# Peptides against a protein of PDB entry 3T6J, part 126

Target 1, 375 residues: chain A of PDB entry 3T6J
Amino acid sequence: PIVESYIGFIESYRDPFGSRGEFEGFVAVVNKAMSAKFERLVASAEQLLKELPWPPTFEKDKFLTPDFTSLDVLTFAGSGIPAGINIPNYDDLRQTEGFKNVSLGNVLAVAYATQREKLTFLEEDDKDLYILWKGPSFDVQVGLHELLGHGSGKLFVQDEKGAFNFDQETVINPETGEQIQSWYRSGETWDSKFSTIASSYEECRAESVGLYLCLHPQVLEIFGFEGADAEDVIYVNWLNMVRAGLLALEFYTPEAFNWRQAHMQARFVILRVLLEAGEGLVTITPTTGSDGRPDARVRLDRSKIRSVGKPALERFLRRLQVLKSTGDVAGGRALYEGYATVTDAPPECFLTLRDTVLLRKESRKLIVQPNTRLE
Target 2, 372 residues: chain A of PDB entry 3T6J as posed
Amino acid sequence: PIVESYIGFIESYRDPFGSRGEFEGFVAVVNKAMSAKFERLVASAEQLLKELPWPPTFEKDKFLTPDFTSLDVLTFAGSGIPAGINIPNYDDLRQTEGFKNVSLGNVLAVAYREKLTFLEEDDKDLYILWKGPSFDVQVGLHALLGHGSGKLFVQDEKGAFNFDQETVINPETGEQIQSWYRSGETWDSKFSTIASSYEECRAESVGLYLCLHPQVLEIFGFEGADAEDVIYVNWLNMVRAGLLALEFYTPEAFNWRQAHMQARFVILRVLLEAGEGLVTITPTTGSDGRPDARVRLDRSKIRSVGKPALERFLRRLQVLKSTGDVAGGRALYEGYATVTDAPPECFLTLRDTVLLRKESRKLIVQPNTRLE

## One batch from the design tools (peptide; made by RFdiffusion4, then SolubleMPNN)

Design b2_p16_3_s4 (from b2_p16_3, 7 letters changed)
Fold by OpenDDE base, seed 2:
Structure b2_p16_3_s4 (fold): chain B 375 residues (1-375), chain A 16 residues (1-16)
Amino acid sequence: as target 1 above (375 residues)
Amino acid sequence: GSVAFETGLPEVARAP
């Protein structure tokens, strides 16, 4: 088998400033069969990047074909095991040198293991679909998240010699209609500028890319879905995201007004965006469980994903990218922290919902490191 | 970067 590994100070999720890496390492075996799907995605990446909701001027000038491999983890040392990895974590290097994508296939498999009786916050009619398509939808989401999420977008840079990597005279900010007024200077990075929100913000962007592009028929075809199956995969992917946004409240600490997990914060933000879209797209209804205790139901109107959800996500995702590209920390922070704020304001009453989430909290899944043998 | 679903991580203090 082909063995891959990495080790070092890589992920900065545990750094409040999003810069200092945590020591991490893994050893994994290449899953050739699953890698084939991601290879097809890579083959379409350049074209799919054009589908993202920002001008080409805000996308990388030159497409650098990345690697994308599905790995079965043998051992993983770190604070948490991800489902996917995109490295390096430096946007400048991604733009100039390229990047590598990894899907940790057997980690995803663990995530796929859902017991119907323990599946919270979904309508009964959605549970079977959710269970059936959660796995496949995760594959789609992870692939898009890594390759076209983390792998997309351009940072506007002025180098140490004063040269710009964009045409100051012709590039227009699609949000303001004006010329570009801010950029990254030499030595400035995404993490150094956006600091405390950098990690979660980027994860939110990547997750949003996944939701947005999973609507594209070509993406579903790449993963082998067509017709009703493709639509179900889309539905479950979006449903999973809005559910995750509710579950995310577990990782909010009201007393400290902070989030303890960047990805979950990102998912909450997306939930807020989709709730703001209104029109019955997403509904969270407090209920009473069969046990007489508080419960909740998340409903996603399938028929409104494209008509209501996509436009809302498009606008939001474009704003995320534009603010990132231009290094507009003030604007970015205002936008992101606005959606990341958790209050008990009606109609959602998120702090109250948080109590419900905690009450219905499932036992933490444990990942046992696998072993291998020769057959 | 990475994506993790239903992943619990240690609490991290958010600096101002």
Scores: peptide ipSAE 0.029, ipTM 0.642, DockQ to the pose 0.241
Fold by OpenDDE base, seed 3:
Structure b2_p16_3_s4 (fold): chain B 375 residues (1-375), chain A 16 residues (1-16)
Amino acid sequence: as target 1 above (375 residues)
Amino acid sequence: GSVAFETGLPEVARAP
């Protein structure tokens, strides 16, 4: 078998300023069969990057073919096990040297196992569909999130010699219609500039890329879905995201006005964006459970994903990228923190919903070290 | 970067 591993100070999620890495490591075996879909995605990556909602001037100048493999994890040392990984975590290196993507296949398999009776916050009519397609939709989302999310976009940089990696005279900011007015100077990085919001902001961008591009027929075809199946995968992927946005409230601490998990904060932001789109796209309804205690239901109107959801996500995603590319911390913070704010204001009453989420919280799953054997 | 859709994720320290 092909063995892969990494170890070191890799992820900076534990650092409030997003700079210092947490010590992490894993040993895994390559799953060749599961890697095939991701290889096909890599083959289409250059073309799919052009489908993202920003000008080519805000995308990497040259496409560098990355590696993408599915891994079965044997051991993982860290505070948590991700479903997918994109490294290195340096945008400049991603632009000039390339990157590697992995999907942790057996971790995803564990996540797929959900008992219908324990599935919270979904309408009964959606539960069977959700259970059926959660796994496949996760594969799509993880692939897009890593490869085309973290693997997309350009940072505008002025190097130590004063040279720019973009043409100041011709590149136009699509949001303002003006020339580029800010960039990263020598020694400045994504994490150093955006600091406390850097990790969550980037995860939000990557998740948004996943939702946006999963609507593309070519993506679904790559993963082997056509016709009604493809539409169901899209629906469940979006449904899972809006549900996750509600579940995310568990990781908000009202007393400290802060989030304790970057990915969950990102998912809440996306939920807020899609709620803002209105027109009945997303509805969260407080209910009463069979036990007589508070409950809730999330509804996503399938027929409005493309007509309402996609345009809203497009505008939001473009703004995220433009602000990231230009190093506009003030604008980026205003945008992101605005959507990340949790209040009890109507009609959503998110703080009240948080109480419901906590009430319905499931026990944390334990990931147990597996054995492996050769036959 | 990474991605996970589980709710039982570890807490991140954000002490100033």
Scores: peptide ipSAE 0.044, ipTM 0.689, DockQ to the pose 0.261; fails the geometry check
Fold by OpenDDE base, seed 4:
Structure b2_p16_3_s4 (fold): chain B 375 residues (1-375), chain A 16 residues (1-16)
Amino acid sequence: as target 1 above (375 residues)
Amino acid sequence: GSVAFETGLPEVARAP
């Protein structure tokens, strides 16, 4: 077997300021069979990057073919096991040296294990589709999230010698129509500048890339889906995201006005963006469960994903990238924290919904390290 | 460094 491992102070999710890494390590075995679809995605990555809603000047100058491997984790030391990983975390290194992507296949398998009777917040008709396509949609989302999410975009940098990695005279900010007015100075990083929102913001960008690009016909083809199946995978992927946005409320602490999980905060932000789009795209309806206690249903109008959802996400995703590239912390914070704010304002009444989410919370799964053998 | 993606389901989400 091909064994992969990493170890070190890698992820900064648990640092309130997004700077200090938590000690983490894993040992995993390459799943060659499951890596094939990701290899196809890598083969199309350069072209797909051009489909992202920002100018090439805001994308990496040179495409560096990354590695993308599906891994079966044998041991994982850390506070949590992700479904996918993109490394390194340093954007400058991603730009100049390249990066590696992994999908933690057996972790995804755990996530796929959902019992219909325990599936919350979905319409009954959607539950069947969700169960059927959750796995495939997760594969798509993870692949896009890692490779084209975390693996996309450029930071504008002025180095220690005063040189810029972009042409100040010709590069135009697509949001303002003006020349670039801010950038990262020597010693400044994504995390150091955006600090408290850095991790979640980046996850939000990556998740948004996943949703946005999964609409591209080539993406589903790469993953082997076509026709009605492809449309169902898209639908379930988007549905899962909006559902996740609701579930995310579990990880919000009202008393401290903070989030305890970066990815879930990101998903809530996306939910807010899609709700803001209006036009019946997303509907969250409070209901009463069979037990007579509060419940809720999330509905996504699949017919409006492309007409309403995509444009909204496009605009939002572009703004995320532009603000990230230019190191515009003030603008980025205003944008992101605006969408990340949780209040009880109508019509959504998110704090009330949070109570419902907590009420319907299921026991957390335990991920047990596997054994492996050759047969 | 690295950036990780999680499925985001409460059942498998990172503990706070």
Scores: peptide ipSAE 0.033, ipTM 0.701, DockQ to the pose 0.208; fails the geometry check
Fold by OpenDDE base, seed 5:
Structure b2_p16_3_s4 (fold): chain B 375 residues (1-375), chain A 16 residues (1-16)
Amino acid sequence: as target 1 above (375 residues)
Amino acid sequence: GSVAFETGLPEVARAP
């Protein structure tokens, strides 16, 4: 078997400023079969990048072919085991030196183990479909999230010599219609500028890329889905995201007005974006459970994903990228924190829903380290 | 960066 490992101060999620790395390490074995799908995705990456909702001037100048593998984790040391990884975490290095993507396949497999009776916040009619396609949809989402999410977008930079990596005279901000008015100066990084929102903001961008590009027929084909199966994978992927946005409330601390998990905050933001789109795309309905206690149901109208959801996500995702590229911290913070705000305002009453989420909280799954031996 | 899709993750501690 092919063994991969990494060790060091890598992830910065525990740093509220997104700069200080946490010591992490893992040893894993390559899953060749699943890696083949990701290799096909990599082969199409340059083309798929063009499908993202920003001008080419906001995309990387040169495509650097990354590595992407599916890994079965043998051992993991860190505060939380992820489903996927994109490294390095430095945007400047990703743009100049390239990057590596991995999917932790057996971690995903653990996540796939959902009992129908324990599946919360979904309509009964969606539960079976959700259970069936959760795994495959996760593979799609992780692949897109890592490769084309974290792997996309250009930062406008002025180097130490005063040179720009973009044409100041010709590049136009698609949101304002004006020339570029802000950029990263020498020594400024994504994390240093966006600070407390940097990690969650980037995760939100990556998740949004996943949802947006999973609508592309070529993506589904790469993963081996056609016809009705492809549509079901899309539906379940979007459904999972809006459900995750509701579940995310568990990780909000009202007393401190802060989020305790960057990815979950990102998913809540996406939920808010899709709710704002309206037109019956997403509906969250408070209900009463069989135990007589509060419950809730999330509904996603699959027929409105392309007509309502995609345009809303397109606009939002473009704004995220433009603000990121231009280093517009004020604009970025205003946008992101606006959607990340949790209040009890009607009709959603998110703080009330949070109580419901906490009440229906599922038990934490235990991940057991596998053992391997030579025979 | 990394991604996880399930709940029940530990609270992210604030660095000093």
Scores: peptide ipSAE 0.029, ipTM 0.662, DockQ to the pose 0.270

Design b2_p16_4_s1 (from b2_p16_4, 5 letters changed)
Fold by OpenDDE base, seed 1:
Structure b2_p16_4_s1 (fold): chain B 375 residues (1-375), chain A 16 residues (1-16)
Amino acid sequence: as target 1 above (375 residues)
Amino acid sequence: FDPLATAPAGAYYPDP
């Protein structure tokens, strides 16, 4: 077997300032079959990057082909187990030396192991489909998230010598129609400028890329889905995201106006974007469970994903990228925090829904080291 | 920018 491992101060999720890494490590075995799909995705990455809703001037000048591997984790030491990883986290190294993507396949398997009777917040008609395609849709989402989400976009920079990595005279901000008015100065980084929202904002961008690009037939083909199966994978991926946005409320602390998990905050933001799109795309309905206690149902109209959802996500995703590229912290914060705000305003009444989410919360799963054997 | 790991709902549980 091919064994991969890493160890060190890697992820900064537990740092309030988002700068200091938590010491973590894993040992994993390469899943060759699943890795082959991600390799095909890598082979198409440069082309797929062009499908993202921003001008080439806002994309990296040169695509650095990364490695992408699916891993079955034997052991993981850390505060949480991710479904996917993009490393290294050092910007300079990623830009100059490249990066590696991994999908932690068996972690995903644990995540979607929920029994049908315990699956919350979905319509009964969606549950079987959701269970069937959650795994495959996760593979698609993680692949896109890591490779084309985190792997996309350009930061406009003025170096220490005053030189720009973009043409100030010709590059146009697609949102304003004007020349670029802001950029990163020497020594400024994404994290340093966007600070408290940087991690969640970036996760939101990456998740949005996943949803957006999963609509592309080539992506589904790479993962082996065609026809009705492809449409079901798309539907379940989007359905999972809007459901996750609701579940995310668990990780919001109203008293502190604080999000405790960057990815969940990101998913809530996406939910808000898709709700704002209206036209019956997403509906969250408070209900009463069979136990007489509060419940809720999330409905996604699959027929409106492309007509309503995609345009809404396109506009949002473009704005995320443009604000990121230009280092427009004020604009970025206004946009992101606006969608990340949790109130009890109708019609959604998110704080009330949060109570429902907490009430219906499943017990935490303990992920245990698996038994493995050589053939 | 700093790339981050991802996890679906239920896969990552932050410590309180």
Scores: peptide ipSAE 0.058, ipTM 0.630, DockQ to the pose 0.111; fails the geometry check
Fold by OpenDDE base, seed 5:
Structure b2_p16_4_s1 (fold): chain B 375 residues (1-375), chain A 16 residues (1-16)
Amino acid sequence: as target 1 above (375 residues)
Amino acid sequence: FDPLATAPAGAYYPDP
């Protein structure tokens, strides 16, 4: 078997300022079959990057072909087991040296098995479809999230010598129509500038890239889906995201006005964006469960994903990228914290919904380390 | 451990 490992101070999710990495390590075996799918995605990455909703001037100047592998984890040491990883976590290094992507396949597999009777917040008509396509849709989302999410976008930088990595006279901010007014100075990084929102903001950008690009037929073809199957994968991927946005409320602490999980905060933000799009795209309806206690249902109108959802996500994703590229912390914070704010304001009444989410919370699954044996 | 640290949307939310 092909063995991969990594060790060091890598992820900064436990740092409130998003700067200090925690010590983490794993040993894993390469899943060749799943890796082959990701290799096909890598082969199309340069072309797919052009489909992202920002000008080429906001994309990396040179495409560096990354590695992407699916890994079956044998041992993991850290505060949490991820489903996907993109390293290094330094954008400057990603731009100049490249990056590596991994999907922790056997970790994902643990999450795929869902009992229908325990599936919360979905309409009955969606449950079977959700169960059927949850796994495949996750593969698509993780691949896009890591490779084209974290792997995309340019940071505008002025180096120590005063040189810019962009043409100040010709590059135009697509949101303002003006020349670029801000950038990263020498020694400034994404994490150092955006600090408390950096991790969640970047995860939100990556998740949004996944949702946006999963609509592209070429992506679905790479993963082996065509026709009705492809449409179902798209639908379930989007449905999963809006459901996750609701579930995310578990990780909000009202008393402290803070989020305890960066990815879940990101998913809540996406839910808010899609709710704001209106036109019946997403609907959250409070209900009463069979036990007489509060419940809720999330509905996603399949027919409005492309007509309503995609444009809304496009605008939002472009704004995320532009603010990131230009190092506009004030603008970025205003945008992101605005969508990340949790209140009990109608019509959604998110704090009330949070109570419902907590009532319907299931026990966390235990992940057991696998054993290897010589046969 | 927190399995939700970098999980896909809803991936490790306990099956309701």
Scores: peptide ipSAE 0.030, ipTM 0.661, DockQ to the pose 0.106; fails the geometry check
Fold by OpenDDE base, seed 3:
Structure b2_p16_4_s1 (fold): chain B 375 residues (1-375), chain A 16 residues (1-16)
Amino acid sequence: as target 1 above (375 residues)
Amino acid sequence: FDPLATAPAGAYYPDP
């Protein structure tokens, strides 16, 4: 329909245990022009899923073509307004019944508004490029995040009758080289098992899928980018992610050792993964601003995205998926919380950087409900 | 309560 809406207990981000949904709702209008790109992405989704760095046995047995629509939000009631949505949030239903994706286009447009003089933590030489391509790169990232991030992967399940949805004798865990040792039992879900890390972990997986697959020429072509433009979109997408990882420190509470925003925690984790890759891929340099106060710069070496960044992200993303598929909570928690830990250890000194981030924090944008008119 | 501290898993929230 031209008008889309939903209402109910949908997202569980506000629940510390990731189980209870927050009541939210929206009314939006379909943007036909923007939906066309996502339709092309859907048409290629089955093939793109094969590019993900896990064995086919860890992917959905059968691809179910989802809906993907760009929406302009008229009203949204909730604690936060997303730029993209993938529903339902139940992995079992996604596997068996399918799912729907939406991009909230006018929310993205608001996010794209950036004043050059207020753009923090980037090198001067990157600012114009960042401003130019932030919007397009974000469209790519959101599309991949929703469709191929949240929409990918298989959970290994033993049903109430004792039957498995995988062959226990032939399926091999690519990380251990052994047969599958754990799975979801009847009544167990992603959220129930992974609990406090479930939301952020899943967002991290989805964001990683976006970064990983945006390197694929077919993806860029779908969104209308070729040649130098495609490379710039890739660069800005990765640059935005590493910058976001630094900005994420605003949402960490040192006194409580917790994160207040699942997506920002996810982005920090990705930053840590890419920093760990080393070889000069990502560099965070403390500086002094023109005001004489602390500042920082994030540098991403474009020439090392494919040679250093991609392999690091591939390994990490595969581990995320394998641990998710097998319901290995202990392994998953160890991996994710390890990267999500914020200390002041050198060389990064993240707690010190957090002070810089807070010092340079911009005022929160006010989202105002729009109007529509008949011309 | 900081409303910005929470984002749903099924929804993509842009950078602040």
Scores: peptide ipSAE 0.120, ipTM 0.723, DockQ to the pose 0.259; fails the geometry check
Fold by OpenDDE base, seed 2:
Structure b2_p16_4_s1 (fold): chain B 375 residues (1-375), chain A 16 residues (1-16)
Amino acid sequence: as target 1 above (375 residues)
Amino acid sequence: FDPLATAPAGAYYPDP
């Protein structure tokens, strides 16, 4: 088998300032079958990048073909096991040198092993479909998240010699209609500038890219889905995201006004964006469970994903990228923290919903390290 | 300490 590994101070999600990496490492075996799908995605990446909702001037000047591999993890040392990885975590290096993507396939498989009777917050009519397509939809989402999420977008930079990597006279900010007014100076990075929101903000951008591009027929075709299957994968992917946004409340600490998990905070933000879109796209309804205790149901109107959801996400995602590209920390923080705020304001009453989420919390699956043998 | 609360890149769906 083909073996891959990495080790070092890599991910900074445990650093409140998003700068200091946690020491981690893994040893994994390549899943050739799934890797082939990601290779097809890589082959289409340059074209798919053009489908993202920002001007080409806000995208990388030169596409650097990345590696993308699906891995079955044998050993992972760290505080947690991710489903996907995009490295390096330095945007400047991603722009100039390229990047590597991995999907941790067997981690995803464990996460996808959902028992119907324990599946919370979904309508009964959605449960079987959700169980059937959660795995495949996750493969799509992770692939897009890593490759075209983390792998997309340009940072505007002025180097130590005063030269810009963009034309100041011709590049226009699509949000303001004006010339670019801010950028990264020498020594400034995404993490150093956006600090406490950097990790979650970037995860939100990447997740949004996944949702946005999964609507593209070419993406579904790459993963082997057409017709009704493709539409079901799309639906379940979006449904999973809005459900995740509700589940995310577990990771919010009201007493400290703090989020403890960057990805879950990101998913809550996306939920807020889609709720704001209105028109019956997403509905969260408090209910009473069969045990007589509080429960809730998330409903996503499939027919409104493209008509309501996509435009809302497009606008939001463009704003995320523009603010990131221009190094506009004030604007970025205002936007992101606005959607990340958790209150008990009606109609959603998120703090009350949080109590329900905690009440319905199931025991987490324990990931046990596998072994291999010769046959 | 909840290790999943601070899981690194690409952590999806801590609960079933």
Scores: peptide ipSAE 0.091, ipTM 0.705, DockQ to the pose 0.179; fails the geometry check

